# Peptides against a protein of PDB entry 6TME: the designs that were tried, part 221

Target 1, 324 residues: chain A of PDB entry 6TME
Amino acid sequence: NRLKRAYIALQAWKKAFYSDPFNTAANWVGPDVCSYKGVFCAPALDDPSVLVVAGIDLNHADIAGYLPPELGLLTDVALFHVNSNRFCGVIPKSLSKLTLMYEFDVSNNRFVGPFPTVALSWPSLKFLDIRYNDFEGKLPPEIFDKDLDAIFLNNNRFESTIPETIGKSTASVVTFAHNKFSGCIPKTIGQMKNLNEIVFIGNNLSGCLPNEIGSLNNVTVFDASSNGFVGSLPSTLSGLANVEQMDFSYNKFTGFVTDNICKLPKLSNFTFSYNFFNGEAQSCVPGSSQEKQFDDTSNCLQNRPNQKSAKECLPVVSRPVDCS
Target 2, 324 residues: chain A of PDB entry 6TME as posed
Amino acid sequence: NRLKRAYIALQAWKKAFYSDPFNTAANWVGPDVCSYKGVFCAPALDDPSVLVVAGIDLNHADIFGYLPPELGLLTDVALFHVNSNRFCGVIPKSLSKLTLMYEFDVSNNRFVGPFPTVALSWPSLKFLDIRYNDFEGKLPPEIFDKDLDAIFLNNNRFESTIPETIGKSTASVVTFAHNKFSGCIPKTIGQMKNLNEIVFIGNNLSGCLPNEIGSLNNVTVFDASSNGFVGSLPSTLSGLANVEQMDFSYNKFTGFVTDNICKLPKLSNFTFSYNFFNGEAQSCVPGSSQEKQFDDTSNCLQNRPNQKSAKECLPVVSRPVDCS

## One batch from the design tools (peptide; made by RFdiffusion4, then SolubleMPNN)

Design b2_p22_6_s4 (from b2_p22_6, 13 letters changed)
Fold by OpenDDE base, seed 1:
Structure b2_p22_6_s4 (fold): chain B 324 residues (1-324), chain A 22 residues (1-22)
Amino acid sequence: as target 1 above (324 residues)
Amino acid sequence: SSVEEKLRKELEERKKKLLSGA
């Protein structure tokens, strides 16, 4: 009986709770698992006459505990939402049995260990949110081979380079922010045909921006702030016809910020502060447009307020990085 | 973000459909 297996799983999970401040699992008693708070049943896909546990929603329950291996008995679960809790430990490998998984949200918890490779085993996964945890190590290249709509990785401990497979991603939103990623952005990024939002904030990324970023025609948000990027902004950024929010602040960029970037047709905010830019077009000057907001603070610009000193600028500006 | 919000709405609709047995 599928519900009997679910009962075993859910009782094992309840036993794995260290704290349930809102008594969310107070009614998790008896065999009627479909009455459990945060447990949702539906007819099975293979047999509509059979009721199964199809979803878990324990968002914002502040539950402390871990995910026991018995959760692998929830073989009919397609939605697993447990964000904003205090779950710790690792994601159980037994979850590989949840072959119907579509949406997996474990964000804002205390999960540790490497990337949960069990997520790669789910053939139908569309949404992956693992942000605001303590996941560490390398990002598996295979994550971008998945047909995901969204990939939220921000606020973790991921390190190493961004895989070149990123270009294979079908995701509309990808967040890398506030990790320890290093190296260059792969040139394959331009192949992300469905990308709307990408965020690299607060990593150790470096090198030149690839010219292929300009191929991201559907991007509305591009944030590469708080990294170690060098060189000039690619002229191909003029291809970002739909970009609304663009942030390159807190890097080591040099060169001239051009009209073709600042005049992007959908651009609402462009922040390029805290770099070493030595010139900007008039269209990039803060206050030059009522429809666009610019920030050119703390660069090496002449005749602009709040710029770096000549002493700070000269060593960097005199040695421009060639990105060709 | 606006895209994230849109995506969340789409996911909620999918969730509703899945849970309704539709």
Scores: peptide ipSAE 0.149, ipTM 0.809, DockQ to the pose 0.673
Fold by OpenDDE base, seed 3:
Structure b2_p22_6_s4 (fold): chain B 324 residues (1-324), chain A 22 residues (1-22)
Amino acid sequence: as target 1 above (324 residues)
Amino acid sequence: SSVEEKLRKELEERKKKLLSGA
């Protein structure tokens, strides 16, 4: 019986709680699992006369504990939302049995270990949120072969390079922020056909920005701040017809910030502070527009306030990285 | 973000549909 298996799983999970400050699982007693707080039942897809556990929502419960392997018995679960808790350990491999998984949100927890590769086994997964954890190691290239609408990876311990497979992603939102990713942004980034928002903030990324970024016609937010990027901004950024928010601050960029970038038709905020830019077009000057906000602070710009000293600028500006 | 909010709304609608059995 499917509900009997769910009962076994949920009782094993309750036993795996170290703390339940809001007594969320207080009513998790007896075989009627559909009455459990945060447990949602629906008719089974294969038999509408059979009731099954289709969703879990324990968001903001402040529960401390771990995910036991018995959760693999919840084979009908399509929605698993347990964000803003204190769950620790690893994501159980037994969750591979949850073949209907559609939305998986374990964000804001204490999970550790490598990327939860069990997420790659779910054929129907559309939403993946694992942000604000302690996941570490390499990002599997196969994550971008999945037909995901959103991929939230920020605020973890992921390292190594961003996979070249990123260009295969159908996601509208992808966050890499506040990890330890290194290397260059892949040139394949320009192939992300549905991309609206991409965030690289606070990594160890380096090299030149690929020209192919200019092919991201639907991007509204592009944030590459707080990295080690070098060279000039690609002239192809003039192709970002829908970009509203753009941030290149806290890098090692050089060269001239052009009109073609600052006059982008939907641009509302453009931050390029804390770099080594040695010139900017008049359209890039803060206060030059009422419709657009710019920040040019701490560059190598002549006749602008709050710039780096000549001593700081000269060694970098005199030896620009050629990205050709 | 506005895009994230739109996506979350869509997901909530899908969730509601799934849980209603319709």
Scores: peptide ipSAE 0.137, ipTM 0.803, DockQ to the pose 0.696
Fold by OpenDDE base, seed 2:
Structure b2_p22_6_s4 (fold): chain B 324 residues (1-324), chain A 22 residues (1-22)
Amino acid sequence: as target 1 above (324 residues)
Amino acid sequence: SSVEEKLRKELEERKKKLLSGA
C-alpha cells in the first residue's frame, strides 16, 4: 500500500525533527497521511483510483532536523518544497526512488556536503533550488544536461570552475552568486538560448569576458560583479538587445566603455564602478539620460568625480590585458 | 527578480493542476 509506505516515511521524518516551532507536524498522527499539514495527496498517475502522496510543502516552517533515508518511500512525490527551515545533514541517496520529482526546493536550510547528485537521477526534474545552504566542492557538469527551467546555486560553498556544459542549459535563470567559483566564464555560455537572468556576483572568477556573451539575446539581467575579471568589455555586448540590468562593478576591467553598450535599447541600469576603465562615451555618463542609470564611480576616468588616484590607476592602465 | 516571480507563479499553477488530478 503506497499510503502505508508514506506513513512510515512521514513518521520517520517527524522523529527526525529536533524543533517544530509552529507545531507543523502536530497533526501528523495516525494512518491518514493526506490530512497531515504540508502533505498533499493526488490520484496516482498510473492508477487514478489510488490516492498517493504527490507533494510536500513545509516552506517557512522553521523546522530543525534532518532528512531520514525513509523519505525514499515517498515514491509518488513530484513536489518537494522545504525551504526556509533549519534542516541539516545531507540529502539522502534514497531520494533516487522519487522518480516523479519535478520541483525540488531545499533552499535556505543548513544542508552540507557535496552537490546532491541524487538530483541528477530524477528524469523529470524542472526546478532545482539549493541556494542558501552549505553545499561544497565541484559542480557536476551533468547539471546543465538536465532540462531545467531554473537552477539556483547561490549562497553556498561551491568551488572550482564553471562547467563548459553550461551552454547546454535550457534554464531561463541561473545563479552562481556568493560561492567560490574560479577560472573563466566558458565560451559556451553564448549557447544558452533560453537564458533571461544569470548572476555571477561574489565569486573568484577571472580572465576576460568571452565574446560569446553577446549572443545572449534574451538576457534581461547579467551580473558579473565582485570578481577578478580583466581586460576590456567585449564589443559584442552590443548584441544584448533585451538587457535591462547589467553589473560589472568590483572587477579589474580596463579600456573604454563604448556607446554601443550604453545605448542598448532596453538598458535601464548599467553599473561599471570600481574598475580601471580609462574612458567612457558620453552616453555612459551618469545623469546623461533620464531613462538609464549609470555608475562610473572609482575608475580611472578623466574629468569625473570619485575616481581612483593616478597612483592607483597607472600600474594597471599602463599594462592592459589583451583579450584577443 | 521579475523572471523568478513569473516562474514561481507558473510553478504554483502547475502544482495546483498536478494536485487537483487534472
Scores: peptide ipSAE 0.122, ipTM 0.792, DockQ to the pose 0.663
Fold by OpenDDE base, seed 5:
Structure b2_p22_6_s4 (fold): chain B 324 residues (1-324), chain A 22 residues (1-22)
Amino acid sequence: as target 1 above (324 residues)
Amino acid sequence: SSVEEKLRKELEERKKKLLSGA
């Protein structure tokens, strides 16, 4: 009986709670799992006459605990939303049995260990949110082979390079922010045909920006701030016809910020502060437009306020990195 | 972001459809 298996799973999970401050699981008593708070039942896809647990929603329950292996008995779950809790430990490998998984949100928890590779086993997964956890190690390249609409990885402990497979992703939103990613942005990034938003904030990324970024014609948000990027901004950024928000602040960029970037047709905010730019077009000057906001603070610009000293600028500006 | 919000809305609609079939 599928509901009996669900009962076993849910009771095991209740036992794995260390704290339930809102008494969310107070009604998790007895065999009627469909009455449990945060448990949602639906007709089974293979047999509409059978009721199964199809969804879990424990968002914002502040529950402390862990995910026991018995959760693998919830084989009919397509929606698993447990964000904004205090769940700890690792994502159980037994969740590989949840072959209908469509949306997996474990964000804002205390999960640890490597990337939860069990997520790669779900053939129908469309939404993956694992942000605001303590996941660590390498990002598996296979994540971008999946047909995901969104990939939220931000605020973790991921390390190593961004996989070249990123270009295979069909996701509209991808976040890498506030991790420990290193190396260059892969040139394959330009192949992300459905990309609307990509965020690299606060990593250890370095090297030159790839010219292929300019192929991201659907991108509305591009944030590469707080990294170690060097060289000039690619001239191909003029291809970002739909970019609204662009941030390159807190890097080591040099060279001239050109009109072709600052005059992008949809650009509303462009922040390039805290770099080593030695020139900017008049169209890039803060206050030059009523429709666009710019920030050129703390660069090596002449005749602009709040710039770096010549002592700070000279060692970097005199030795520009060639990105050609 | 606006895109994330739109996506979340779409997901919620899909969730509702999945759960209302019950």
Scores: peptide ipSAE 0.133, ipTM 0.805, DockQ to the pose 0.847

Design b2_p22_7_s1 (from b2_p22_7, 7 letters changed)
Fold by OpenDDE base, seed 4:
Structure b2_p22_7_s1 (fold): chain B 324 residues (1-324), chain A 22 residues (1-22)
Amino acid sequence: as target 1 above (324 residues)
Amino acid sequence: SLLDEAEAKRPKEIKEKIEEIL
């Protein structure tokens, strides 16, 4: 009996709660699991006459606790949303039994340990949100082999390089922000044909930006701010026909910001402040357009306000990194 | 699936989530 298994799982989970300030699980009593708050039932895919637990939504419940292995008994769950709680520990490997998993949102919790590799076992997964946790270690390359629509990894403790397999991703949205990623952005990034938004904010990424970024024709948001990138902006960025928001601030970029970038047709905001740019086209000057906003603050630009001193600029500008 | 169609996050909803980060 599938509902019996669900009952066992949900009761085990209730026992794993340390705090339930909103009494969310107060009605988690008895065999009628479909009446439980935050539990959603639907006809089974293999037998429409059988009712199964198909979804969990405990978002914003402020529940403290952990995920017990008995959750693996929820084999019919396709939607698992438990964001904005205080769940701790690791994601149970027993969740590999949830083969129908479609959306997995455990964001804004206190999960620890390595990347939850159990997510890789779900063949139908489309949405993965593990942001605002304490996940650590390397990102498995296999994550980008999955047909995901969105990948939210921001605000964790992930380290090492971004896998080259990123180019295989079909995701429209990917966030790496506020981790400890290092190394270069892989050249394969240009192969992300469905990419609309990508955020690298606040990592330890370095090196030159790959020219292949310019192949991201569908990208609307590209944020690489607060890293250690060097060299000039790739001329191929002129290919970003749909970019609206672009941020390269707080890096170590040098060279000239060209018209080809600042005149991008859909560009709304372009921030390249806090770098070492030594020139910009007139089209890049803040206030030059009514339709576009620019920030050129704290560079090495001549005849612009709020720039770095010559003393700060000279050592960097005189030793430009050749990205060729 | 019917569940996916009814309860899956829409593209707009996904975009809204990222805007909270930006």
Scores: peptide ipSAE 0.010, ipTM 0.574, DockQ to the pose 0.600
Fold by OpenDDE base, seed 1:
Structure b2_p22_7_s1 (fold): chain B 324 residues (1-324), chain A 22 residues (1-22)
Amino acid sequence: as target 1 above (324 residues)
Amino acid sequence: SLLDEAEAKRPKEIKEKIEEIL
């Protein structure tokens, strides 16, 4: 009996609550699990005459607790949304039994440990949100082999390099922001055929930007700010025909910011402040366009306000990194 | 399902909120 298994799982979970300030689980009593607050039932896919627990929504419940292994009994769950709680511990491996998992949102919790590899076991997963947790270690390369629409990894403790497999991703949105990623952006990034938004903010990424970024024709948001990137901006960035928001601020870029970048047809905001650029085209100057916003603050530009001193610039500008 | 209609995060909706979460 599927509902009986669900009852066992949900009661185990209720017992795993340390605090339920909104009394969300107050009505989690008795065998009628479909009446439980935050529990959604639907006809089973394999038998429409059977009612099963198909979804969990405990978003914004501020519940403190952990995910017990008995949650693996919720084998019919396709939607699991428990964001903005205070759940701690690890994601149970028993969730591998939830083979229908479609959307998994555990964002804004207190989960720890390595990347929840159980998410890789779900063949139909389309949405993965694990942001705002304390997940750590390496990102498994296999994450990008998944047919995900969105991958939210930001605000965790992930480290090491971004896997080369990123080019295999079919995701439209990927966030790496506010982790501890290091190394270069893989050249395979240009193969992300569905990418619309990618955010690298606030990592320890370095090296030259790969020329292959220019192949991201569908990208509307590209933010690589607050890293350690060096060298010149790739000339191939002129290929970003749909980019609207672009941010390279707070890096160690050098060279000349060209017209081909600043005149991108859909560009609305381009921030390249806090670098070591020693020149910019007239089209890149803040105020040069009514339709575009630019920020060239704190570079090594001549005849521009709010630039770095010669003392700060000379050591870097005189030793440009050759990315060729 | 009710959850799918009300709480599902679709790519379009995600794009609109990405700046809010960062």
Scores: peptide ipSAE 0.017, ipTM 0.603, DockQ to the pose 0.460
Fold by OpenDDE base, seed 5:
Structure b2_p22_7_s1 (fold): chain B 324 residues (1-324), chain A 22 residues (1-22)
Amino acid sequence: as target 1 above (324 residues)
Amino acid sequence: SLLDEAEAKRPKEIKEKIEEIL
């Protein structure tokens, strides 16, 4: 039966624990898996008279171990939350059998290997959190074909370009931060119709920002800081009617920061420090507004404090990148 | 914190669903 399979899976998992500092699995004894700490049962969708393991929550258990293939026996699991542990190894391919997977959170662990493509096999997946791991390699383009509400990829070792399929994503939140992504932000980004928050912090992204960013009408947070972006800020950024937090700091941007950007109606914080901007509108000056916070530190601005030297600025400002 | 809350915010709706089921 399904609970017996769950028992086998959970006992195999317990055996795969190297350390359980909080004794989370101490009560993982006997066939009554529904009494196990962090294990949640519910009536099966196909048979309400049958109780099945529907959820796992081992968040913040600091468990060291790995995910054994027997976890594939947890075929009724829809919620799998094991963040803030010390699980290592790879995500088992056997998890493809968990066809009801709805929310998958393995964030803040020590997982390695390529992107866990098993996540792409789950037809009903809505939430994917794999941040703060050691996943590496290319991001599969197919991730953005999934009907996900959120995609958390930050703090991994992902490399290569961001797939053009990003425009197909229906996610409201997407994080790329603190990886090794390179290349340009795809122009298709403007097609992300449900996007509220996107974070590119701390990658190797480069090139000009695509004009299509200005089409992101629902974006409240846009952070592209700590990359290698060049050129001027797109004038189309004036279209970000709902942006509250915007960060372009620690790039190689040049040109003039315009009123159209700094006067965005919902803008609360705009950081464009540590670039090579050579001018800013008065509305962009820190302290110019009581409602908005700006940071223009370490640019090439005249008559502003804490700017780069002429020696640092001249080579870059005199040779602006044409993004047209 | 263990997670960078400033860089990644879980949608409220998803949190609510988790709390409802678990």
Scores: peptide ipSAE 0.018, ipTM 0.610, DockQ to the pose 0.062
Fold by OpenDDE base, seed 2:
Structure b2_p22_7_s1 (fold): chain B 324 residues (1-324), chain A 22 residues (1-22)
Amino acid sequence: as target 1 above (324 residues)
Amino acid sequence: SLLDEAEAKRPKEIKEKIEEIL
């Protein structure tokens, strides 16, 4: 009996709670699991006459505890939402039995260990949110081979380089922000045909920006701020026909910020502050447009306020990195 | 909240699926 298995799983989970401040699991008593708060039942896909546990939603419950292996008995679950809790430990490998998993959200918890590779075993997964945890180590390249619509990885402890397989991703939103990623952005990034938003904020990324970024025709948000990027901005950025928000601040960029970038048709906010740019087109000057907002603070620009001193600029500007 | 804003970034298709099941 599927509901009996669900009962075993849910009772094991309740036992794994250390704290339930809102008494979310107070009614988790008895065999009628479909009445449990945060448990949602639906007709089984293989037999509409059978009721199964299809979803879990414990978002914002502030529950402290861990995920026991018995959760693998919830084989009919397609939606698993447990964000904004205080769950700790690792994601159980027994969750590989949840072959219908469609959306997995464990964001804003206390999970640790390597990337939860069990997520790679779910053939129908479309949404993965593991942000705001303590996951560490390398990002498995296979994550981008999956047909995901969104990938949220930000605010973790991931290290190493961004996999070149990123170009295979069909995701519209990808976040890498606030990790320990290093190396260059892969040139394959330009192959992300469905990409709308990508965020690299606050990593240890370096090198030149790949020219292939200009192929991201559907991107509306591109944020590469707070990294170690060098060289000039690629001229191919003029191809970002739909970009609205662009941020390159807090890097080591040099060279000239061109009209072709600042006149992008949908650009509303372009921040390139805290770099070593030594020139900008008139169209890039803050206040030059009512429709666009620019920030050129703390560069090496002439005749602009709030710029770096000559002493700070000269060593960098006189030795530009050649990205050719 | 920041998390609420992040949830708004979910694809519409996923939201529809949630409404069907949850």
Scores: peptide ipSAE 0.018, ipTM 0.619, DockQ to the pose 0.067

